Peptides against a protein of PDB entry 4Y8H. Designs and how they scored, part 91

Target 1, 196 residues: chain A of PDB entry 4Y8H
Amino acid sequence: TSIMAVTFKDGVILGADSRTTTGAYIANRVTDKLTRVHDKIWCCRSGSAADTQAIADIVQYHLELYTSQYGTPSTETAASVFKELCYENKDNLTAGIIVAGYDDKNKGEVYTIPLGGSVHKLPYAIAGSGSTFIYGYCDKNFRENMSKEETVDFIKHSLSQAIKWDGSSGGVIRMVVLTAAGVERLIFYPDEYEQL

## One batch from the design tools (peptide; made by RFdiffusion4, then SolubleMPNN)

Design b2_p25_4_s3 (from b2_p25_4, 18 letters changed)
Fold by OpenDDE base, seed 4:
Structure b2_p25_4_s3 (fold): chain B 196 residues (1-196), chain A 25 residues (1-25)
Amino acid sequence: as target 1 above (196 residues)
Amino acid sequence: SEEKERIQKILEEARKKAEETKLRL
């Protein structure tokens, strides 16, 4: 897996590859690793497919209840719920989560929750087995307050490199753009990103 | 709490599925 979320001028963009594995083999499945937990709060998932899906489902339900009682939750609130679940179950779960969201007050925010259940608010985050190959690239090329297009390109190039070197990453690159304007889904295919 | 128990059951079932399928992202 190669996943990332990047704050930019107008909000935040999440990105992910789609490859899944079973043991040492590539699974015949193209998975959407970008998961909605609220209208403009999404997450990237890495690790166990079942564990991370369960966590996301629980969070989604929690945020639905929250909304019905208190109104739209903040991204921080969502991250807190993820954190509690991951921390309380860290001995059993294999879950790496990046939470990203947009609201009018806080704009785009990213929270990374690695194994162990700690939480870190960052301008951008990368995770998954492919992330190890692109720390240097991302550190060198990330800039705050990029345009949407610049951010899409940054994510595309980053994930392309991760996929190139990580056998557990591949397939399509999916992105979700969260801004005041709404939610936008993007998809990029190997024919495009392999040439970068 | 009842909610906590529900959550734990969900996670337990997920762990079983994880072990069975070994499906990873």
Scores: peptide ipSAE 0.644, ipTM 0.953, DockQ to the pose 0.871; fails the geometry check
Fold by OpenDDE base, seed 1:
Structure b2_p25_4_s3 (fold): chain B 196 residues (1-196), chain A 25 residues (1-25)
Amino acid sequence: as target 1 above (196 residues)
Amino acid sequence: SEEKERIQKILEEARKKAEETKLRL
């Protein structure tokens, strides 16, 4: 897996590859690793498909209940719920999560929750087995307050490089753009990003 | 406590599925 989330001028963009594996084998399945937990709060998932799906489902439910009682939750609140689940169950879970969201008050925010259940707020985060190959690239090329287009390109190039070197990453690159204007879903195919 | 129990049940089911499918992201 190669996943990332990047804050930018107008909000935040999540990105992910789509490859899945079964043990040491690549599975012929295209999986959406970008998962909605609230209208403008999403997460990137790595690790166990079942574990991360369960966690996301639980968070989604909690945020729905939260909304009914208190209004729209903050991204920090969502990250806190993720953290609690991952930390309290760390012995029985294999989950790497990046939480990203947008609201008018806090704008775009990114929280990374690696194995073990710690939480880190960052201007951008990368995770998954492919991330090890692109820390240098991302550090060199990330800039604060990029445009939407610049951010899409940054993510596309980053994930393309990750996919190039990580056998556990591949397929399509999916992105979700979260801004005041709403939610936008993007998809890029190998013929497009392999040439980068 | 009921909520915690529900959560634990969901996670247990997830672990079973994880072991069965071995599907990883």
Scores: peptide ipSAE 0.536, ipTM 0.929, DockQ to the pose 0.838; fails the geometry check
Fold by OpenDDE base, seed 5:
Structure b2_p25_4_s3 (fold): chain B 196 residues (1-196), chain A 25 residues (1-25)
Amino acid sequence: as target 1 above (196 residues)
Amino acid sequence: SEEKERIQKILEEARKKAEETKLRL
C-alpha cells in the first residue's frame, strides 16, 4: 500500500493505490483504500483489509450519531475516535490510518495514526509499505498552500514513485479532494502515471 | 458498556475475516 494526504490552499487531498495482497501474492482485486467516514472527513487505510474496514465502519457510525446530536464533527474529533479504537486494540489490529478532512473553520487537516495508535497532526502524511521509498521525494517537493492542480500532481508523482519500488503497491491511483466546494473523486491509471 | 461490547464483537469478527482471507492493503 501507498497512501497519503496533503493539505493545500483550498483544503486537503487524499491519495491511494489500489493493490491488494493475500499473503505473498497479489490479489486479483482492486480495492478502494479511501473511505468516507463523514461528508468531508475521509481516511486512507493500510494493513489488514478487514481490520481497517471495521474500524472505519465504527467511526462512520459514531460520527453519524454525533452529527444527529451535535452537528458536524471536526476532523480532530474523527481522528480521536480512530485513535481510541487503534490504541485500545493495538495488540490485535493491523491498521495504519490517515485521517483527512475539511471544514470552514480549520480548513484542510491531516492526522496520521500509525501502528500503535498514536496520532500526529501534520501538513501532509504518507503511509503504507510504499511510503518508505518516497519520504525524501515528498520532503523535497511538498510546499505549503499549493493549488489543487499542483497538489494532484504532487500526489500523483509521489505515489507513482512509491509504486515503482513497492511490489505491494500498484493498480490505479485514487484521490479524494475535500474543499468548501464539496467532494471530488479522481482516478489515474497506470498508463498515465507509470510514465512520470 | 453495551457499546463497548458491540465494538469488540465487530473487531473480533473482523479478525476472523482477516485470518480467513489474509487480504491486506
Scores: peptide ipSAE 0.634, ipTM 0.951, DockQ to the pose 0.853; fails the geometry check
Fold by OpenDDE base, seed 3:
Structure b2_p25_4_s3 (fold): chain B 196 residues (1-196), chain A 25 residues (1-25)
Amino acid sequence: as target 1 above (196 residues)
Amino acid sequence: SEEKERIQKILEEARKKAEETKLRL
């Protein structure tokens, strides 16, 4: 897996590859690793497919209940729920999560929750087996307050590089753009990003 | 609590599925 989330001038963009593995083999399956837990709060998933899906489902349910009682939750609240689940069950699940969301008060925010259940608020985050290959690239090329187009390009190039070196990453690159204007899904195919 | 039990059952079923499929992201 190669996943990332990047804050930019108008909000935040999540990105992910789609390859899945089973044991030592590439599974003939394309998975959407970008998962909605609230209208403008999404997550990137790495690790166990079933574990991360279960965690996301629980968070989604919790945020629905929260909304019914208190109104729209903050991204920080969502990250806190993810953290609690990951930390309290760290001995029994494998889940690496990046939480990203947009609201008018806080704008775009990114929280990374690695194995173990810690939480870190960052201007951008990368995770998954492919992320180890692109820390240097991302650090060199990330800038604060990029445009949407610049941020899409940054994510596309970053994930393309990760996929190039990580056998556990590949397939399509999906993105979700979260801004005041709403939610936008993007998809990029190998014939496009492999040439970058 | 009942909510805690519900959550744990969901996670247990996820663990079973994880072991059966071995699907990783």
Scores: peptide ipSAE 0.644, ipTM 0.953, DockQ to the pose 0.834; fails the geometry check

Design b2_p25_4_s4 (from b2_p25_4, 19 letters changed)
Fold by OpenDDE base, seed 5:
Structure b2_p25_4_s4 (fold): chain B 196 residues (1-196), chain A 25 residues (1-25)
Amino acid sequence: as target 1 above (196 residues)
Amino acid sequence: EKEKEEIKKKLEEAREEAKKTGLRL
């Protein structure tokens, strides 16, 4: 897996590859690793497909309940729920999560929750087995307050590089753009990113 | 507390399913 979320001028963009593996083999399945937990709060998932799905489902339910009682939750609130689940169950699950969301007050925010259940707020985050190959690239190329287009390109290039080096990453690159204007889903195919 | 138990149960079920499928992201 190669996943990332990047804050930018108008909000935040999540990105992910789609390769699914079983053991050391590529599974014949294209997975959407970007998961909605609220209208403008999404997450990137790495690790056990089942574990991360369960966690995301629980968070989504919690946020729905929260919304009914208190209104729209903040991204920080969502991250805290993820954190609690990941931390309290760290011995029984394998999950790496990046939480990203947009609201008018806080704009785009990114929280990374690695194995162990710590939480870190960052201007951008990368995770998954492919992330190890692109720390340097991301550090050199990330800029604050990029445009949407610049951020899409940044993520596309980053994940493309990760996929080149990580056998556990591949397939399509999916993105979710979260801004005041709404939610936008993007998809890029190998012929579009392999030549980058 | 009841919610915590339900969450734990769901995670255990997920873990068992994960072991069966072995699917990883």
Scores: peptide ipSAE 0.334, ipTM 0.749, DockQ to the pose 0.839; fails the geometry check
Fold by OpenDDE base, seed 4:
Structure b2_p25_4_s4 (fold): chain B 196 residues (1-196), chain A 25 residues (1-25)
Amino acid sequence: as target 1 above (196 residues)
Amino acid sequence: EKEKEEIKKKLEEAREEAKKTGLRL
């Protein structure tokens, strides 16, 4: 898996590859690793498909209950729920999560929750087995307050490089753009990003 | 609290059902 989320001038963009594996084999399955937990709060998932799906389902339900009682939750609140689940169950989970969301007050925010259940707020985050290959690239090329187009390009190039070197990453690159204007889903195919 | 324990239980039940596929992201 190669996943990332990047804050930019108008909000935040999440990105992910789609490859799944079982043991040492690449599964012939295209998985959507970008998962909605609230209208403008999404997460990137890495690790056990079952574990991360269960966590995301519980968070989604929790945020629905929260909304009914208190109104729209903040991205920080969502990250806190993820953190609690990951930390309290860390001995029985294999899950790496990036939480990203947009609201009018806080704009785009990114919280990374690595294995173990700590939480870190960052301008951008990368995770998954492919992320190890792109720390240098991302550090060199990330800038704060990029445009949407610059951010899409940054994510596309980053994930392309991760996929190039990580056998556990591949397939399509999916993105979710979260801004005041709404939610936009993007998809990029190998014929495009392999040429970068 | 009570809610946290219920959430943990639901998590374990969901994991046991879903992990039959053995898929990793």
Scores: peptide ipSAE 0.324, ipTM 0.745, DockQ to the pose 0.636; fails the geometry check
Fold by OpenDDE base, seed 1:
Structure b2_p25_4_s4 (fold): chain B 196 residues (1-196), chain A 25 residues (1-25)
Amino acid sequence: as target 1 above (196 residues)
Amino acid sequence: EKEKEEIKKKLEEAREEAKKTGLRL
């Protein structure tokens, strides 16, 4: 898996590959690793598909309850719920989560929750087995307050490089753009990113 | 506390249901 979320001028963009594996084998399945937990709060998932799906489902449920009682939750609130679940169940979970969201008050925010259940707020985050190959690239090329187009290109190039080197990453690159204007879903196929 | 236990239970149930796939991301 190669996943990332990047804050930019107008909000935040999440990106992910779609490859899944079963043991040592690549599963012939295109899986969506970008998961909605609220209208403008999404997450990137790595690790156990079952574990991460369960966590995301619980968070979504919790945030729905929260919304009914208190209104729209902040991204930080969502990250806190993820953190609690991951930390309290760390002995039984294999989950790497990036939480990203947009609201008018806080704009785009990114929280990374690695194995162990710690939480880190960052201007951008990368995770998954493919991330090890692109830390240097991302550090060199990330800029704060990029445009939407610049950010899409940054994510596309980053994930393309990750996929190039990580056998556990591949398929399509999916992105979710969260801004004041709404939610936009993007998809890029191998023909579009392999040439980068 | 009670809410936490309920969430934990639901997590376990959801996890068991999803385990059948054996997929890894």
Scores: peptide ipSAE 0.315, ipTM 0.742, DockQ to the pose 0.597; fails the geometry check
Fold by OpenDDE base, seed 2:
Structure b2_p25_4_s4 (fold): chain B 196 residues (1-196), chain A 25 residues (1-25)
Amino acid sequence: as target 1 above (196 residues)
Amino acid sequence: EKEKEEIKKKLEEAREEAKKTGLRL
């Protein structure tokens, strides 16, 4: 897996590859690792597909309940729920989560929750097995307050490099753009990003 | 506490399913 979320001028963009594995084998399944937990709060998932899906489902339910009682939750609130679930169940879970969301008050925010259930607020985060190959690239090329187009390109190039080197990453690159204007889903196919 | 138990149950079910499929992201 190669996943990332990047804050930018107008919000945040999540990105992910789509490859799944079963043990040592590549599963012939294109999975969506970008998961909605609220209208403008999404997450990137790595690790156990079942574990991360269960966690996301619980968070989604919690945030729906929260919304009914208190209104739209903040991204921080969502990250806190993820953190609690991951930390409290760390002995029984294999889950790496990046939480990203947009709201008018806080704009785009990114929270990374690695194995163990710690939480870290960052201007951008990368995770998954492919992330090890792109720390240098991301550090060199990330800038705060990029445009949407610059951010899409940054994510596309980053994930392309991760996929190039990580056998556990591949397929399509999916992105979700969260801004005041709404939610936009993007998809990029190998023929495009392999040439970068 | 009830919420914690429900969460734990859902995670256990997911874990069992994960063991069956072995799907990883």
Scores: peptide ipSAE 0.325, ipTM 0.745, DockQ to the pose 0.830; fails the geometry check

Design b2_p25_5_s1 (from b2_p25_5, 13 letters changed)
Fold by OpenDDE base, seed 3:
Structure b2_p25_5_s1 (fold): chain B 196 residues (1-196), chain A 25 residues (1-25)
Amino acid sequence: as target 1 above (196 residues)
Amino acid sequence: MLSEEEKKELEELKKKYEKEFLESL
C-alpha cells in the first residue's frame, strides 16, 4: 500500500494505489483506499481493510449526526473522532489513517493518525508499506502552496516511485481533489505512471 | 467513487494483470 495526502494552494489532494495483497501473494482485487466520511472530508486507509472500514463507517455516522446538529464539521473535528476511535481500537488496528479535508475557513488540512491513536497536523502525509521508499523523495520535492497540477504531478511521481520499489503497491493511482469548487476524482493507469 | 466507465476500465485492467500473472507462472 502507498497512500498520501498533500495540502496545496487551493485545498488538498489524497492519493492511493489500488493493489491488494494477502501475505506474500498479490491479489487481483482492486482496493479502494480513499474513503469519504463527509462531503469534503476523506481518509486514506492502510492495514486491515475490515477494521479501518468499520472505523470509517462510525466516523461517517458521527459526522452526519454532527452536521444535523451543528452544521458542517471541520477537518480537525473529523480527525479527533478518528483519533478517539483508533485509540479505543488500537489493539485491533495494524496501521494508521490519514485524514484530509477542505473547508472555506481552514482550507486544505491533513492529519495523520498513526498506530496508537495520536494525531498530527502536517502539510502533507505519507503512509503504507510503499511510503518507506519515498520519504526522501517527498521531503525534497514537496513545496507549500503548489498548484493543482503541480500537486497532482507530485503525488503521481511519489506514488509511482513507491510502486516501483514496493511489491505490495500497484494497480491504478486514484486521487481525490478537495477544493472550494467541490470534489474531483482522478485515476491514472500503469501505462502512464510507470514511465515517470 | 468511480464512474461506471471507470469501473469497467478497472475491471479490464484487472483481467489484463490476472492474465499476465497467470502467464508468468
Scores: peptide ipSAE 0.026, ipTM 0.419, DockQ to the pose 0.030
Fold by OpenDDE base, seed 1:
Structure b2_p25_5_s1 (fold): chain B 196 residues (1-196), chain A 25 residues (1-25)
Amino acid sequence: as target 1 above (196 residues)
Amino acid sequence: MLSEEEKKELEELKKKYEKEFLESL
């Protein structure tokens, strides 16, 4: 798995590969590693698909209840809910989760929740088995307040490199763009990114 | 696609995590 989220000028973009791995088996299928928990709050999931899906579903439910009582939750609130669930289940989870969201007050925000259930707010985050291969590239090429197009390219190139080196990453690259304008879903196929 | 057993396991896991979350508050 290779996942990342990047804040930029107008909001935040989440990106993920789609390869499914179960034990020793690898399948090039479209797996939903980008999961909506609120209108403009999403997460990237690595590790156990079942475990992280369960957590995401619970978060989604809590955020819906939160909305009905208090209004739209912040990205920080969502990250806090994820953190608590991951921390309380840390002995049974092999999950890394990146939470990203947009609101008019805070703009684009990224929170990373690595194994153990800690939470860290960052301008951008990478995770998954493929992330090890692209720390250097990302550090070198990330810039604050990039355009949408620059950010899409940054993520595409980053994940392409991760996929190149990580046998557990592959398939399509999916992205979700969160801005004031709304939510946009992007998809890039191997023939597009392998040649980068 | 999840098998029926996997769906059941997922549901049980959801309940477990939800319970643990509530206890953590």
Scores: peptide ipSAE 0.016, ipTM 0.392, DockQ to the pose 0.125
Fold by OpenDDE base, seed 4:
Structure b2_p25_5_s1 (fold): chain B 196 residues (1-196), chain A 25 residues (1-25)
Amino acid sequence: as target 1 above (196 residues)
Amino acid sequence: MLSEEEKKELEELKKKYEKEFLESL
């Protein structure tokens, strides 16, 4: 798995590969590693699909309830809910989760939640087995306040590199763009990103 | 290239996202 979320000038973009692995078996299955928990709050999930999906479902429910009572939650609030659930279930989770969202006040924000159930706010975050291969690349190439197009390219190149070196990453690259304009879903196929 | 299985899963995922999009209108 290779997942990332990147803040940019107009919001935030989440990206993920689609490969699934079961033990020693590698499948280029299209896996939904990008999950909506609120209109403009999404997460990237690594590790156990079932476990992280359950957490995401619970978060989604809490945020819906929150919205009905208090209005649209902040990305920080969403990250806090994730953090608590991940901490409470840390013995059963092998997952890293990245929470990303957009609102008019805070713009694009990214929070990373590693296995221990801590939470860290970052300009961008990477996770999954493929992330090990691209820390250097991302550090070198990330810039604050990029355009949408620059950010898409950054994510595409980053995940392409991760896929190149990580046997547990592959398939299509999916992205979700969160801005004031709404939510946009992007997909890029191997024929395109392998040439980068 | 994507396998037939991958294409099928992709199509299912597209349908899911299309539904979500329509629900957001």
Scores: peptide ipSAE 0.022, ipTM 0.510, DockQ to the pose 0.025; fails the geometry check
Fold by OpenDDE base, seed 2:
Structure b2_p25_5_s1 (fold): chain B 196 residues (1-196), chain A 25 residues (1-25)
Amino acid sequence: as target 1 above (196 residues)
Amino acid sequence: MLSEEEKKELEELKKKYEKEFLESL
C-alpha cells in the first residue's frame, strides 16, 4: 500500500494505489483505500482492511450525527475521532490512517494517525509499505501552496516511485481532490504513471 | 511488470471507467 495526502493552494488531494494483498497473493484490484467520512473529509487507509473500514464507518456515523447537531465538522474534529478510536483499539489495530479535508475556514488540512493512535497535523503525509521508498523524494519535491496540477503531478510521481519499489503497491493511482469547488475523483493507470 | 491476468483486469477497468465517463457527459 502507498497512500498520501497533500495540502495545496486550493485545498487538499488524497492519493492511493489500488493493489490488494491477501497473504502471498498480489492483485491489481481496485481497493478503496480512499474513504469518505464526510462530504469534504476523507481518509487514506493502510493496514487491515476490515479493521480500518470499521473505524471509518464509525467515524462516518459520528460525523453524520455531529452534522445534524452542530453543523459541518472540521477536519480536526474528524481526525480527533479517528485518533480516539485508533488509540482505544491500539492493541488490536494495525492501521495507518491519513485524514484529509477541506473547509472554508481552515482550507486543506492533513492529519496523520500512525500506529498507537497519535495525531499529527502536517502539510503532507505519506504512509503504507510503499512510503518508505519515497520519503526522500517527497521531502525534496514537496512545496507549499502548489497548484492543483503541480500537486497531482507530485502525488503521481511519488506514488509511481513507491509502486516501482514496493511489491505490495500497484494497480491504478486514485486521487480525491477536495476544494471549495467540490470533490473531484481522478484515476491514473500503469501505462501512464510507469513512464514517469 | 504486470502479469497477463493483471493486464486483462486493467483493460477491463479502463473500459469500465471510460464507459462511466461517457455516460456522465
Scores: peptide ipSAE 0.025, ipTM 0.423, DockQ to the pose 0.020

Design b2_p25_5_s2 (from b2_p25_5, 14 letters changed)
Fold by OpenDDE base, seed 3:
Structure b2_p25_5_s2 (fold): chain B 196 residues (1-196), chain A 25 residues (1-25)
Amino acid sequence: as target 1 above (196 residues)
Amino acid sequence: MLSEEEKKELEALIAKRRAELAASL
């Protein structure tokens, strides 16, 4: 798995590969590791697909309840719910989560929740087995307040490099763009990103 | 801290999703 989320001038973009592995087998299955928990609050999931889906389902439920009582939750609120679930169940869960969201007050925000259940607010975050191969590239090439196009290219190049070296990453690259204008889904196929 | 109900919900959802994943592979 290779996942990341990047703040930019107009909001935030989440990105993920789609490869699924089980044991020693690489499944030629397209999986969606980008999960909606609220209109403009999404997460990237790594680790156990079952564990992280369960966590996301619970968070979505809590945020729906929150919305009915208090209005739209902040990205920080969503991250705190993820953090609590991951921390209190850390001995029984395999989960690496990146939470990203947009609202008019806070703009684009990214929170990373690694295994163990800590929470860190960052301008961008990377995770998954492929992330180890791209720490250097991301550190060198990330810039604050990029355009949408620059940010898409940054994520595409980063994940392409991760996929190149990580046998557990591959398939299509999916992205979700969160801005004041709304939510946009993007998809990039191997024929495009393998040539970068 | 998670309530007892939330813990049970987590366990049930994990079991459900794990079964679905196994059936799809």
Scores: peptide ipSAE 0.023, ipTM 0.604, DockQ to the pose 0.879; fails the geometry check
Fold by OpenDDE base, seed 5:
Structure b2_p25_5_s2 (fold): chain B 196 residues (1-196), chain A 25 residues (1-25)
Amino acid sequence: as target 1 above (196 residues)
Amino acid sequence: MLSEEEKKELEALIAKRRAELAASL
């Protein structure tokens, strides 16, 4: 798995590969590692697919209840719910989560929740087995307040490098763009990103 | 902080998702 979320001028973009590994078998079947928990709050998931899907389902439900009582939750609130679930169940879960969201007050925000259930607010975050290969690249090439196009390219290049070296990453690259204008879904195929 | 009921709910959801994932393999 290779996942990341990047704040930019107009909001935040989440990105993920689509490969699934089950035991010794690698499936190139498209899997959903970008998961909606609220209209403009999404997460990237690594670790156990089943565990992280369950966590995301619970968070989504909590945020729906929150919305009915208090209105639209902040990205920080969503990250707090994820953090609590991951921390309190850390002995029984394999979960690496990146939470990203947009609202008019806070703009794009990214929170990373690694194994163990700590939470860290960052301008961008990377995770998954492929992330170890791209820390240097990301540190060198990330810039604050990039354009949408620049940010898409940054994520595409970053994940391409991760996929190149991580056998557990591959397939298509999916992205979700969260801005004031709404939600946009992007997809990039191997023939495109392998040439970068 | 999660209640004991919420922890059991999480376990049930994980089991459900594992079954769904297995069916898709």
Scores: peptide ipSAE 0.023, ipTM 0.615, DockQ to the pose 0.834
Fold by OpenDDE base, seed 4:
Structure b2_p25_5_s2 (fold): chain B 196 residues (1-196), chain A 25 residues (1-25)
Amino acid sequence: as target 1 above (196 residues)
Amino acid sequence: MLSEEEKKELEALIAKRRAELAASL
């Protein structure tokens, strides 16, 4: 798995490869590493498919209840819910989660929740088995306040490199763009990104 | 900014969902 989320000038973009290995874990729905928990709050999931699916489902329900009572939650609030669930269940979870969201006040935000259930706010985050291969690349190439197009290219190149070296990553590259304009889904195929 | 009451309610919901997660895993 290779996942990442990147803040940019107009919001945030989440990206993921599509290779799936179920092993002993069971997915109750189509495996999607990019998962909606609110209109403009999404997460990237790595680790146990069952664990992260359960977490995401619970968070989505929680945020729905929150919205009905208090209005749209902040990305920070969503990250806090993820953090608490991951921390309190850390002995039973294999989960690496990146939470990303957009709102007009805070713009694009990224929160990473590694194993153990800590939470860290970052301008961008990477995770999954493929991330180990691209820390250097991302550090060299990330810039704050990139354009949408620059950010798409950054993610595409980053994940391409991760896929190149990580046998557990591959398939298509999916992205979700969160901005004031709404939600946009992108897909890039191996024939394109393998040449990068 | 969340009020103290909102925070308390959020914590209660988190606790409830945590229990549900533990039961489902």
Scores: peptide ipSAE 0.021, ipTM 0.606, DockQ to the pose 0.072
Fold by OpenDDE base, seed 2:
Structure b2_p25_5_s2 (fold): chain B 196 residues (1-196), chain A 25 residues (1-25)
Amino acid sequence: as target 1 above (196 residues)
Amino acid sequence: MLSEEEKKELEALIAKRRAELAASL
């Protein structure tokens, strides 16, 4: 798995590969590494597919209930819910989650929740088995307040490198762009990103 | 900003869902 989320000038972009491996995957579940928990709050999931799906389902339900009572939750609120669920279940949970969202007040935000259930707000985050190969690349190439196009390219190149070296990553690269304009889904196929 | 009451309600909901998750794992 290779996942990342990157804040940029107009919001945030989440990206993920699509390869699934045996691991802790339950075959009867659809693996969507980019998962919606609210209109403009999404997450990237790594680790146990079953565990992270359960967490995401709970968070989604909670945020829907929250919305009905208090209005649209902040990305921080969503991250807090994820964090608490991950922390309180850390002994039984294998999960790495990146929470990313956009709202007009806070713009794009990224929160990483590694195994153990800590939470860290970052301008960008990477995770999954493929992330090991691209920390250096990302550190060198990330810039704050990039354009959408620059950010898409950054993610595409980053994940391409991760996929190149990580046998557990591959397939298509999916992205979700969260901005004031809405939600945009992108997909890039191996024929394209392998040439980078 | 959430009121103290709203925070407590949120915490209660989180706790409930946490328990449900723990039971399902």
Scores: peptide ipSAE 0.020, ipTM 0.586, DockQ to the pose 0.069

